# Peptides against a protein of PDB entry 3H8D: the designs that were tried, part 53

Target 1, 122 residues: chain A of PDB entry 3H8D
Amino acid sequence: DMKRQQRFFRIPFIRPADQYKDPQNKKKGWWYAHFDGPWIARQMELHPDKPPILLVAGKDDMEMCELNLEETGLTRKRGAEILPRQFEEIWERCGGIQYLQSAIESRQARPTYATAMLQNLL

## One batch from the design tools (peptide; aimed at target 1 R10 C65 R76)

Design b2_p25_2_s1 (made by RFdiffusion4, then SolubleMPNN; from b2_p25_2, 9 letters changed)
Fold by OpenDDE base, seed 1:
Structure b2_p25_2_s1 (fold): chain B 122 residues (1-122), chain C 122 residues (1-122), chain A 25 residues (1-25)
Amino acid sequence: as target 1 above (122 residues)
Amino acid sequence: as target 1 above (122 residues)
Amino acid sequence: MKPIDKWIVEFSESDEEVAVAPEEP
């Protein structure tokens, strides 16, 4: 388990509602992902005009990326990969620790590197 | 062990012999470090005019950074931290896998994340 | 494929680069 590579990514996204707007009116959001090995462990969406969306594996599978890491192509996209801290800083600021903790306590979270790290801190 | 954070850093250095030269004549080298938790596991030095220097914990302790991660201040140096792949790509190109393997076989390498990863691949 | 999956793949295959902070301190 701990042998799985932890990789983090960030890409811009345009909201579906803005896709047909003029470029200047397309507000960029940011999509963040934490992959624990081949599978996503955490997902986060930053939006310019709504609260951040936090998602954790097990609890939010229906809303999270279903592609494995290789299928995403993110590893081949220059600039998409970010440092763990770049993800964690935003995750923490957005209340991700509490969100994941709640998911663990409710038995909704699938065990991942993220859950293990949190449990080690608690 | 696998719980330790793996962090990688790169900073430029100017060779002592070039310190007193004109800026245009100062050839930049690059100092790379892999920290397995608080302690350095691997160090690499890229030079413009000599072969790369590869160093691994246990074998090369006298030539490696003696400071723990916090003492280095690298975590606070903007732009110093790099992705694992950025380190590994250079490490591999410089023959780091063979170097580390030899250190393991000679029983000179201290067990680190790096040694564990290599042993998992062999 | 979810909308997000489609976007991820499309973006990853695009020529658009993600802005990266300078690698050099």
Scores: peptide ipSAE 0.381, ipTM 0.622, DockQ to the pose 0.221
OpenDDE base, seeds 2, 3, 4, 5: peptide ipSAE 0.372, 0.372, 0.379, 0.372; ipTM 0.629, 0.623, 0.630, 0.623

Design b2_p25_2_s2 (made by RFdiffusion4, then SolubleMPNN; from b2_p25_2, 7 letters changed)
Fold by OpenDDE base, seed 1:
Structure b2_p25_2_s2 (fold): chain B 122 residues (1-122), chain C 122 residues (1-122), chain A 25 residues (1-25)
Amino acid sequence: as target 1 above (122 residues)
Amino acid sequence: as target 1 above (122 residues)
Amino acid sequence: MSPLDIWIQEFSASDEDVAVAPEPP
């Protein structure tokens, strides 16, 4: 379990609807990912003009990155990898603890490093 | 074991002998630390004009940081915390794997996350 | 692959770097 590497990434993204707008009208969001080993455990999307989107493995698989970590190429992208705390701070601010807890309680969350850590914290 | 947070830090240092020299003559080194939970597991010093210094807990305690992580203030210093790979890449380049392995084999190394990971790798 | 997956891969493959924290002082 705990031998899986926890890696965190952040990349900017432009909403599909804004893709063909003028650059000044392309509102930049941020896409965050937590990979527990090769598989995504948590995903988070920050938008300039709407509430953050929180996603956890098991519950939100259909909306999350379907690529394994190697397939993403993120490990090879300079500046994409971030510190755990850079993810966790935003995750916490966005209500991620409560979101994940709810997913665990409803049995929607797939067990991950994140679920384990949360259950240890509580 | 694996529940301990692994945190890595890097700060520049100036040699004491160069402290009062002109800035251009102050050769900058780099001090690296790996903390396994509250306690340092590995320390590394890169120097501009001498071989790197590698230190591992148990073996090199007298030469390593004696402060626990909280006491160091590193967690509160902007830019001090680095990615695990930023540490590991340099560690590997400096022969850290062999150094730690030797310390393990000689029973000088204190068990840490680093020793555990190395033994898993081998 | 979803649009997100495509975006991730395209961005990853691009020459555009992500902002990184500055070096320590």
Scores: peptide ipSAE 0.364, ipTM 0.609, DockQ to the pose 0.216
OpenDDE base, seeds 2, 3, 4, 5: peptide ipSAE 0.362, 0.360, 0.363, 0.361; ipTM 0.608, 0.615, 0.596, 0.621

Design b2_p25_2_s3 (made by RFdiffusion4, then SolubleMPNN; from b2_p25_2, 12 letters changed)
Fold by OpenDDE base, seed 4:
Structure b2_p25_2_s3 (fold): chain B 122 residues (1-122), chain C 122 residues (1-122), chain A 25 residues (1-25)
Amino acid sequence: as target 1 above (122 residues)
Amino acid sequence: as target 1 above (122 residues)
Amino acid sequence: MSKKDKWIVEFSNSDEEVAVEPEPE
């Protein structure tokens, strides 16, 4: 059912190893999530000191958010929700299209709104 | 195809009659649009001195934006795009659910993402 | 989520909303 609400979120994070360091020594990244209805479809992580991480449902479930949207509390976090394009622009720049395509071709991707949209484009 | 991108926009406007008045005499309203892919599905107008106006595709085509999304330039207007919930919250408060439902029941509404979503709820 | 990929949410920032004033059609 591709009529599910698509919602996108972005939050800053720090690495666990930096948790107790002085603020100046804490490196912040950005965590992005695309929820296809209640479940995550894509996740993306931007780091200040290493390459972006791209994750897609099915293939990367073990590395992705395991909470449903309600459980995350993201909908209640002020400023966490972002526009679709704010997610997609970064996703595209990070090679997300190719990443998801590869996951589809390898039959690793779980069907989501994201997979459906990509399949419409190709 | 309910896989179409749903995009929402909000812009302030002034009444044509106030166009040449002093700024203090210009009353500003808010114009909202929901685009279901390239075409408008819902339009909403908030006014400072009169009731909200709700419009749905099919029923109110003559009163709604007749430009496709690209033609509007809304995607290029900084700050014009809003989150789905920012539209829906106002839509709901203004009685948009009932308005769209009535348009569906009277067979005046053109099928859109909006009609599909409502039909899923009912 | 694997231990290696764990992160700590620090805070959420709100985006600034900007409005433009064109006339609707």
Scores: peptide ipSAE 0.048, ipTM 0.597, DockQ to the pose 0.038
OpenDDE base, seeds 1, 2, 3, 5: peptide ipSAE 0.049, 0.038, 0.031, 0.043; ipTM 0.600, 0.593, 0.463, 0.607; seeds 1, 5 fail the geometry check

Design b2_p25_2_s4 (made by RFdiffusion4, then SolubleMPNN; from b2_p25_2, 10 letters changed)
Fold by OpenDDE base, seed 5:
Structure b2_p25_2_s4 (fold): chain B 122 residues (1-122), chain C 122 residues (1-122), chain A 25 residues (1-25)
Amino acid sequence: as target 1 above (122 residues)
Amino acid sequence: as target 1 above (122 residues)
Amino acid sequence: MKPKDKWIVEFSNSDEEVAVAPEEP
């Protein structure tokens, strides 16, 4: 349903192995999420020392957030929510459009706001 | 290899939805892990409001820790490591023996110290 | 790295409590 609210979030993460290191030795990454209504549509991870990871609903469900948005607590975490463009800019830079397009063409993508928007763009 | 060190860990968790609630409204669960050498053999989750979850290597890999023990940082987390019996007592109470046995019989269990010990018990 | 592992680490670093994202079956 295209009437669902689209909300975007970003939170920092460190690697488990760096959890107990000195602050200067904790390399920080970024976790991004797009929720189409209560469920995640896209996820993206920026790591300090490896290529970004892109994930789309239907294809990558096993690697994506399984909680509904309310269950995540992201809406209650100060500074977690971001503007749509703040997500999309990073998504585009990471090749997210091509990634999602391939998932659609291979019939691996679950229909979401993201798939609908992409199809309206083409 | 039965010569691998067996190490057991327990960490508390709260539900993401309760993360920003008042302390009295944060229901606490417990996450348990058995590592057979560097890799997890069994995982167990005690939740405050649902049945315990039991997981065994080979059958439930997608639901279990993917990191090697060193990567988890559990060995560096004070109070995380527990005695073998502290794990086994909870495992038994949760029906872990029957769960693991069924996984062995269905050929879903990856051979671990746990599978070997169970087979030596029977 | 499973999302759960990342969430655990992220939430553990934010407070003393670990948020284990239950993999919804």
Scores: peptide ipSAE 0.030, ipTM 0.458, DockQ to the pose 0.164; fails the geometry check
OpenDDE base, seeds 1, 2, 3, 4: peptide ipSAE 0.026, 0.027, 0.022, 0.028; ipTM 0.509, 0.530, 0.428, 0.539; seeds 1, 2, 3, 4 fail the geometry check

Design b2_p25_3 (made by RFdiffusion4)
Pose (drawn by RFdiffusion4):
Structure b2_p25_3 (pose): chain A 119 residues (1-119), chain B 122 residues (1-122), chain P 25 residues (1-25)
Amino acid sequence: KRQQRFFRIPFIRPADQYKDPQNKKKGWWYAHFDGPWIARQMELHPDKPPILLVAGKDDMEMCELNLEETGLTRKRGAEILPRQFEEIWERCGGIQYLQSAIESRQARPTYATAMLQNL
Amino acid sequence: as target 1 above (122 residues)
Amino acid sequence: ADEAWERFEKLLLERFEMVPIDEED
């Protein structure tokens, strides 16, 4: 019913902007948009646990801008294939995280919940 | 979900003559494919030593890869799949819009998602 | 579209404590 689009933003800590390149520890921010709205958000950090977020339970913590208002379709190198998102998501325990939110009635139905519930 | 049937692939390549040369002397080219479901709709090749090759379904059937998407194994090859923009950026810089528009005007281009997209643009 | 990216980039820095960088090849 809706187009699935995935984005990735590599980032460094604000405290690392003026250190030498070898001292800049990298992270990656990810987003899965189910149409205009974000279904899953993922953050890999070099200094703390991975942040996994799903629509519904984590609305307050997730990016609140829809796809058009982010400008992500405009940024070069930002969009990634579905597998590039799913591989990282699975290695972070994302399948169990989304399943747990589904069973406890904390998950908003999206293309992502439909995929886990089907298989 | 016509858009979901669209799949794009890129294979970097070098000539056999450059196989054992230093990495800086390996003149790379790129082969591209746009699949509209099981069939190639557009094929594109950037070469280090000759003009770019642009091919469209219908007009260029003899020159294009004859295998369908499953027969190629491209969906299984690591790093081969690219986003639509990565194909379109190169296709445009090669004159692919003019090449596809002409094939449509000469009615040589078989109707595909690519011809449908160019027509919605015009 | 550029203004929307700029606002989002700023949001990533201020709310999410992230400085965007380019992806390496």

Design b2_p25_3_s1 (made by RFdiffusion4, then SolubleMPNN; from b2_p25_3, 13 letters changed)
Fold by OpenDDE base, seed 1:
Structure b2_p25_3_s1 (fold): chain B 122 residues (1-122), chain C 122 residues (1-122), chain A 25 residues (1-25)
Amino acid sequence: as target 1 above (122 residues)
Amino acid sequence: as target 1 above (122 residues)
Amino acid sequence: GEEAWKRFEQYLREKKKMVPVEAEE
């Protein structure tokens, strides 16, 4: 569906245990999301002390954002929206292509803009 | 074509006559472009001392960027790429919707992502 | 808007164990 906007967002976060620590001791992570229209297609979580978490719609629904784009308020949060490449660069570095490919091959991935793009690439 | 990336760019410019003036006397303009895949769909020029110029593919081909996206090097220019809304907000303020609508109605507009979106809106 | 964001923050805190912080400009 060419009518669906592809929108990307990033939110910095800290661990709950760090929220009362001094700023220097708050290790920052990053939450990323790709929305294909109103629905999330990919989610990516960069943690300061563990490997990145990659999530794709269909396979990882229970671990992904359960709110649609409008419900998140992300579009109204200043600084949250990022360029596609700002997401994709990190996604690629984290092995996202392989992860999504595997999800497609195992028939776990729900069709999204991301799956379509990957299928075109391969 | 849902496979085409919609990408937006902005480049500041000054008038040729101002290029040798002191910085305070260089009135900056802004060049905007919307690329629907490799091909430009819309172009917008904000000038410091004259009305904005709106250009749409099909109607204004001779006045628009003649290079495809790859040829422009815009994707490699840091800070050039902008969010869709950063383009659309200015486009709307400059009367872009009406301009594109008129181009469609007069059958001067080449079908693009922009024309499709407008046709959905109206 | 504000309510939506609060729900999102709640999701991050409760489901993802993330505390959103302000983004730098």
Scores: peptide ipSAE 0.300, ipTM 0.592, DockQ to the pose 0.705
OpenDDE base, seeds 2, 3, 4, 5: peptide ipSAE 0.298, 0.300, 0.078, 0.299; ipTM 0.617, 0.592, 0.593, 0.609

Design b2_p25_3_s2 (made by RFdiffusion4, then SolubleMPNN; from b2_p25_3, 15 letters changed)
Fold by OpenDDE base, seed 1:
Structure b2_p25_3_s2 (fold): chain B 122 residues (1-122), chain C 122 residues (1-122), chain A 25 residues (1-25)
Amino acid sequence: as target 1 above (122 residues)
Amino acid sequence: as target 1 above (122 residues)
Amino acid sequence: GEAALEAFLKYLEEKKKMVPVEAEA
């Protein structure tokens, strides 16, 4: 359903081990989510000291947020919502296109707006 | 075509008569645009000293930007792109729903994503 | 609404080991 609203969010985070350190010693990461309507389609995690984590619905459900968009409260968190391009730029840089394509080809990906767009592109 | 990208932009402006006044005497307005794919669907203008101006494709073509999205360069202007809700909130406050509905009923509106969404809502 | 957000942020901390912080801006 192309009528579903595509919404993107970003949450900065630090590691639990760093939360009581001085500000200069708190290495920041970023949690990203793409919601296709109420349901998460893609998740992305930028960590300060390990490779990016890319997750797609269907394949990575156990590692993705289990809450629907309304349950997350993200729409009400100031500064959490980002532009589609702000997600896509990072997604692309992290190899998200290839990751999602592989998930589709392996029949692991649940159909989403993201899978549809990729298939339109290919 | 629901596959067309919906993109929204906002540009602050001052009146020509104020451009050489002191900063405190420059009353700022805001120009808003909704692009349905490459083509403008809605335009909105918040003026500091007159009622909001609402414009919809088909009805108000002569008063709307004649450039397609790529020609405007808005996608390359830092800070110009805004979230859909940032447009819609102002649009709604300014009576945009009623304005667009009237344009549809009078058969003046060109079909766009905006008209489709409104018709889905009604 | 607010309760949902708090629950979500707690989820990030407990399940994802991410302690949410304020954005730069």
Scores: peptide ipSAE 0.256, ipTM 0.575, DockQ to the pose 0.756
OpenDDE base, seeds 2, 3, 4, 5: peptide ipSAE 0.252, 0.248, 0.253, 0.133; ipTM 0.597, 0.582, 0.591, 0.581; seed 5 fails the geometry check

Design b2_p25_3_s3 (made by RFdiffusion4, then SolubleMPNN; from b2_p25_3, 12 letters changed)
Fold by OpenDDE base, seed 2:
Structure b2_p25_3_s3 (fold): chain B 122 residues (1-122), chain C 122 residues (1-122), chain A 25 residues (1-25)
Amino acid sequence: as target 1 above (122 residues)
Amino acid sequence: as target 1 above (122 residues)
Amino acid sequence: GEAAWERFEKYLREKKKMVPVEAEE
């Protein structure tokens, strides 16, 4: 149902090894999620020292957040929710369109708002 | 089409009479808009000294922004775009659900994402 | 709320090896 609420979240993170280092030595990454209603549709991880990781529902379920949106508490975390474009801009830069398209073509992607949008775009 | 991008915007405003007053004497209001794709679906105005104004497409076209989203430049205005919940929370507080419902029932409302959401909710 | 967030942090830490920090925004 395309009427489901699309919500996007971003959480900055550091590596466990950097937990106790000085701020200048804490290399920061970013965890992103797109929720199609209560269920995650896309996940994206920007790491300071390695390539970005893109994940799409169906294909990458084992690597994606296993909690539904309410279970995450993200909706109640101040500063966590972001605008759709804030997600999409990074998603596009990281090759997300091609990644999701490939997942759709290989029949690995679970139908989501994201897949529907892409199929509508193409 | 429920696949249309839903975007929300908020712009603070002051009264013309307060333009040249000191900051402390500029009573600030807030202009809100919901765009269903390129076209406005809902508009809301919070005034410092009078009741909020709610406007819905179809019923209140003459009082609503006459520009399509691209024409407004809102998408390029830093800080103007807001999260859906930031709009909906105020909309609900101002009685927007009932207002839109009444417009639907009276057949004054133009079908929009907003009307579809409400009809799905009820 | 907090309990939910704790579960999420646990996911990040244990499964993703990420330690969430406060946003600068």
Scores: peptide ipSAE 0.315, ipTM 0.605, DockQ to the pose 0.699
OpenDDE base, seeds 1, 3, 4, 5: peptide ipSAE 0.313, 0.314, 0.049, 0.314; ipTM 0.587, 0.606, 0.456, 0.600

Design b2_p25_3_s4 (made by RFdiffusion4, then SolubleMPNN; from b2_p25_3, 11 letters changed)
Fold by OpenDDE base, seed 4:
Structure b2_p25_3_s4 (fold): chain B 122 residues (1-122), chain C 122 residues (1-122), chain A 25 residues (1-25)
Amino acid sequence: as target 1 above (122 residues)
Amino acid sequence: as target 1 above (122 residues)
Amino acid sequence: GEEAWQRFERLLREKFHMVPVEAEE
């Protein structure tokens, strides 16, 4: 059902090892999520010290958020929700289109809004 | 020398196997190149039937164009030269930022305008 | 609500090795 609400979220994070360091020594990363209705469709992680991580439903379920959207509390977290383009711009820059395409072609991706959009785009 | 001219080129190609087929059966790909001065810094290939290929100087020299810019004749081929953004948009969409970053971090990338720009961006 | 967020924060910490912090502008 492509009529499900597409919602995107972003939260900054630091590493546990940096938790008690001075602010200047806390290297910030960003956790991103795309929810297709209640369930996550894509997850993305920008780390301060390693390459971005891209994850897509079906292929990467074990490494993705297992909580449904309501269970995350993201909808109630001030500043967490972002616009679709705010997610997509980073997704694209990190290679998300290629990544998702590969997952589709390998038949590892679970059908989501994201897979549908990509298939329509190409 | 980051003052070298950055020039970008794109040429379509068809698969050798399609060479003698009807036009409708000739699946078109695209070859892209970024030249940092006389030498190629990045190469990119969009294929009709397989994932994009990204290549960066230093790491992928053996798979990249070994000709200097003048030797390629690209500067003399009508319609071959493209704007920087025309290259970068596709590069980003295909995961080029991540790819180049990985090459830098693994110390496989040769310093180029592309590496410098990425390091300044991040 | 807050309980959900706390659970999520724990998930981020334990599974993803992330500690959420305040967002910058």
Scores: peptide ipSAE 0.365, ipTM 0.487, DockQ to the pose 0.362
OpenDDE base, seeds 1, 2, 3, 5: peptide ipSAE 0.363, 0.087, 0.348, 0.355; ipTM 0.537, 0.547, 0.601, 0.545

Design b2_p25_4 (made by RFdiffusion4)
Pose (drawn by RFdiffusion4):
Structure b2_p25_4 (pose): chain A 119 residues (1-119), chain B 122 residues (1-122), chain P 25 residues (1-25)
Amino acid sequence: KRQQRFFRIPFIRPADQYKDPQNKKKGWWYAHFDGPWIARQMELHPDKPPILLVAGKDDMEMCELNLEETGLTRKRGAEILPRQFEEIWERCGGIQYLQSAIESRQARPTYATAMLQNL
Amino acid sequence: as target 1 above (122 residues)
Amino acid sequence: AEAAEERFEEWLRERGMIPLDQEPD
């Protein structure tokens, strides 16, 4: 019913902007948009646990801008294929995280919940 | 979900003559494919030593890869799949819009998602 | 369009992130 679009933003800690390149520890921010709205958000950090977020339970913590208002479709190198998102998501325990939110009635139905519930 | 049937692939390549040359002397080219479901709709090749090759379904059937999407194994090749914009950027810089528009005007282009997209643009 | 990009980048910075540029894969 809706187009699935995935984005990735590599980032460094704000405290690392003026250190030499070898001292800049990298992370990656990810977003899965189910149409205009974000279904899953994922953050890989070099200094703390991975942040996994799903629509519904984590609305407060997730990016609140819809797809058009982010400008992500405009940024070069930002969009990624579905597998590039899913591989990282699975290695972070994302399948169990979304399943746990589904069973406890904390998950808003999205293309992502439909995929886990089907298989 | 016509858009979901659209799949794009890129294979970087070198000539055999450059196989064992230093990495800086390996003149790379790129082969591209746009699949509209099981069939190639557009094929594109950037070469280090000759003009770019642009091919569209219908007009260029003899010259294009004859295998369908499953027969190629491209969906199983690591790093081969690209986003639509990665194909479109190169296709445009090669004159692909003019090439596809002409094939449509000469009615040689078989109707595909690519011809449908160019028509919605016009 | 530029204002939307700015708001999103500000949001990343609020989350302790400075975005890095990258080329498509």

Design b2_p25_4_s1 (made by RFdiffusion4, then SolubleMPNN; from b2_p25_4, 11 letters changed)
Fold by OpenDDE base, seed 1:
Structure b2_p25_4_s1 (fold): chain B 122 residues (1-122), chain C 122 residues (1-122), chain A 25 residues (1-25)
Amino acid sequence: as target 1 above (122 residues)
Amino acid sequence: as target 1 above (122 residues)
Amino acid sequence: MEENIERFEKWLESRGMVPLEQEDE
């Protein structure tokens, strides 16, 4: 749906415990977000020391970014915005398709562009 | 439609007459393409010395890239791929909405993701 | 609008993620 712009973002992060370590000792993670218009639809976290975290709107609202897109400032952060495929590739690798599908089937997922696309894919 | 990946590309170009000039005298243009899966859906050219050129599949096939996405090598050209909005913003500024709409109304446009999105927007 | 960026970064930190500057391409 063209009415809501689909935008994707990625932010590298380190663990709080690593913030004072030498750069070589800072294990990097990645925070990802898919915004369906102003609202987050999917969130993904690649942690350096634990399994990836997948989050979908409706099911995981409490763990997802509570800020709307404008409030995040992500659109103003250089290098934060990524191509759709850059998100989807990681999402797929992390089992995101199955995760979102399961959320839909359990009626936990809020309708988003992501849910719509998945339903069209299946 | 998730089944066909929407990908956007931008390539700078100079006029043939400028290719041997000093860099400061090379007026740069921009070639843009929207691929709906393997097939080009929209093409746009920002020329330094003439009006923008808008092209849509079906209507302008003879003037558009004849290569499929893989054949273009654009996916392998660093920096060529752009965000959807990077294309759409320029497209909109160039009157692309009206152009594509007119092509649809005249039954000249081939159905693409672009045509579908426009129809949903209107 | 820099305050929004700071707000977001604080949110990330609250989740145990200290944001880094992304490498320039």
Scores: peptide ipSAE 0.284, ipTM 0.595, DockQ to the pose 0.488
OpenDDE base, seeds 2, 3, 4, 5: peptide ipSAE 0.280, 0.282, 0.280, 0.283; ipTM 0.596, 0.590, 0.581, 0.594; seed 2 fails the geometry check

Design b2_p25_4_s2 (made by RFdiffusion4, then SolubleMPNN; from b2_p25_4, 10 letters changed)
Fold by OpenDDE base, seed 4:
Order: structure tokens, then C-alpha cells, then sequence
Structure b2_p25_4_s2 (fold): chain B 122 residues (1-122), chain C 122 residues (1-122), chain A 25 residues (1-25)
């Protein structure tokens, strides 16, 4: 259902080990999510000390946010919601297109807005 | 020699296949370089369609810029030079810390400012 | 609403991510 609302969010984070350090010593990461309607379609994690993590629905369900959008409270969290391009730019830079493509080709990806868009582009 | 000037540069690029497309259809990538004095210490490539590429001197010499800084002309290219943090932020997000660490531990990394800084941090 | 946000933050922590407030730039 391509009529579902596509919403994107990001949350900055630090590592637990940095929690009690001075601000200048807290390495910042970013958690990103793409919700296709109520459920997450893509998740992305930028860590300060390891490669980005890309996750797509179907393939990576066990590692992705299990909460529906309403349950996350993200729509009510100030500054959390971002524009589609703000997600996509990072997604692309991290190799998300190829990652999702591979998930589709391996029949691991659950159909989402993201899979549909990619398949339409290619 | 930690007294060598550390300089950082960034160049946007598009894929050859996008060269003649409309601007909206040109997916932009980014090439990054860290020069430790005259020679490149780290290189990083953000691609619109594949995972980031991280490269460190010694380990990845064959894939890295072979020109010294002066030969590149980067110091004379408007807008090419960036601040250290502008490089490091992306480097960290792409897992550069772990990548360089692994190169050091495997004895593949050539000693550079980057290796020294990392070893001092850890 | 606050409960959901708290729940989500706990989920993030379980994955090793301590959420921060968004800084204005």
C-alpha cells in the first residue's frame, strides 16, 4: 500500500561507556528509522567506532525496532522527525541501495515502500 | 613526525553513468583525503550505491591517491579543503576507528599521524 | 505518550545506544 505515510526519524546517541564522560569525550552516533505506515521498513545506525549498520524489514527483523510507530513515541519527540531526503542521503552513502537490492534478490526483504521504490527505480 | 601539517580535503563526484543525466538524476558521492604532510594517510569514499570505502596508508596504498599533496592541486582548489573534524566525523561514522585499528594490529598500516593519534587515544 | 518514549529509549539502550537530546545547530 503505497498510500501509507512514509515517515523518517533520527535519534542521536552515545555509548554507555561514554555516558558519564565530559561532553567533549562523548562520541555521538545516530539511529535512523524509516516507517512505512505503522511499521519500520528500514533502520540505520551510525556508530562512532564501527561501520554503519543497515537493516531492512524481513531480513533484519530481529535487529530492528519492534515497536510500531505509535509505540515509539517518535512522532511526539521534539526534533526526532526528519525529512525523507535527510534519511535517504545517509542511506545512500552507506550503501543502502545495494543492501536493499541484495535483500530483495535473496528473497529476504519484506515488501515495503522501500522495496517498491527501489524496484521502480531500477 | 607529529609536526607535519595535517590537512583534509573533500571532493564531490558523480558516477560516470550519471555524467550526462539531468542534475536531479546525478547521485553525488564524496571523496575524502587526509594528508599527513605531503602524503596521504587516509582516504575515504562515500558512494551513492555501495558501502563507504575506507583506506589507510600502508594497507591500501594501491587503491589510494598516489600523488603527493602538491601534485594533487587540492590546496589550490576552491572549496576542497575541509576542517579536521569534517573529515573525522565521517570517518568515525563509517567505522574508520576500527578499520585503522585492525590495520595496525595486523601490521599492515604504515605509521602516520592517524595511527599515532589512534594509539594515543586507546 | 511519555510512556512510549520511555519504552523506546529503553529499547535503544538495550542495543547499546544511549539516546541524547537533539542539539540545535
Amino acid sequence: as target 1 above (122 residues)
Amino acid sequence: as target 1 above (122 residues)
Amino acid sequence: MEENIKRFEEWLRSRGMVPLEQEDE
Scores: peptide ipSAE 0.291, ipTM 0.484, DockQ to the pose 0.308
OpenDDE base, seeds 1, 2, 3, 5: peptide ipSAE 0.290, 0.287, 0.288, 0.289; ipTM 0.582, 0.601, 0.584, 0.599

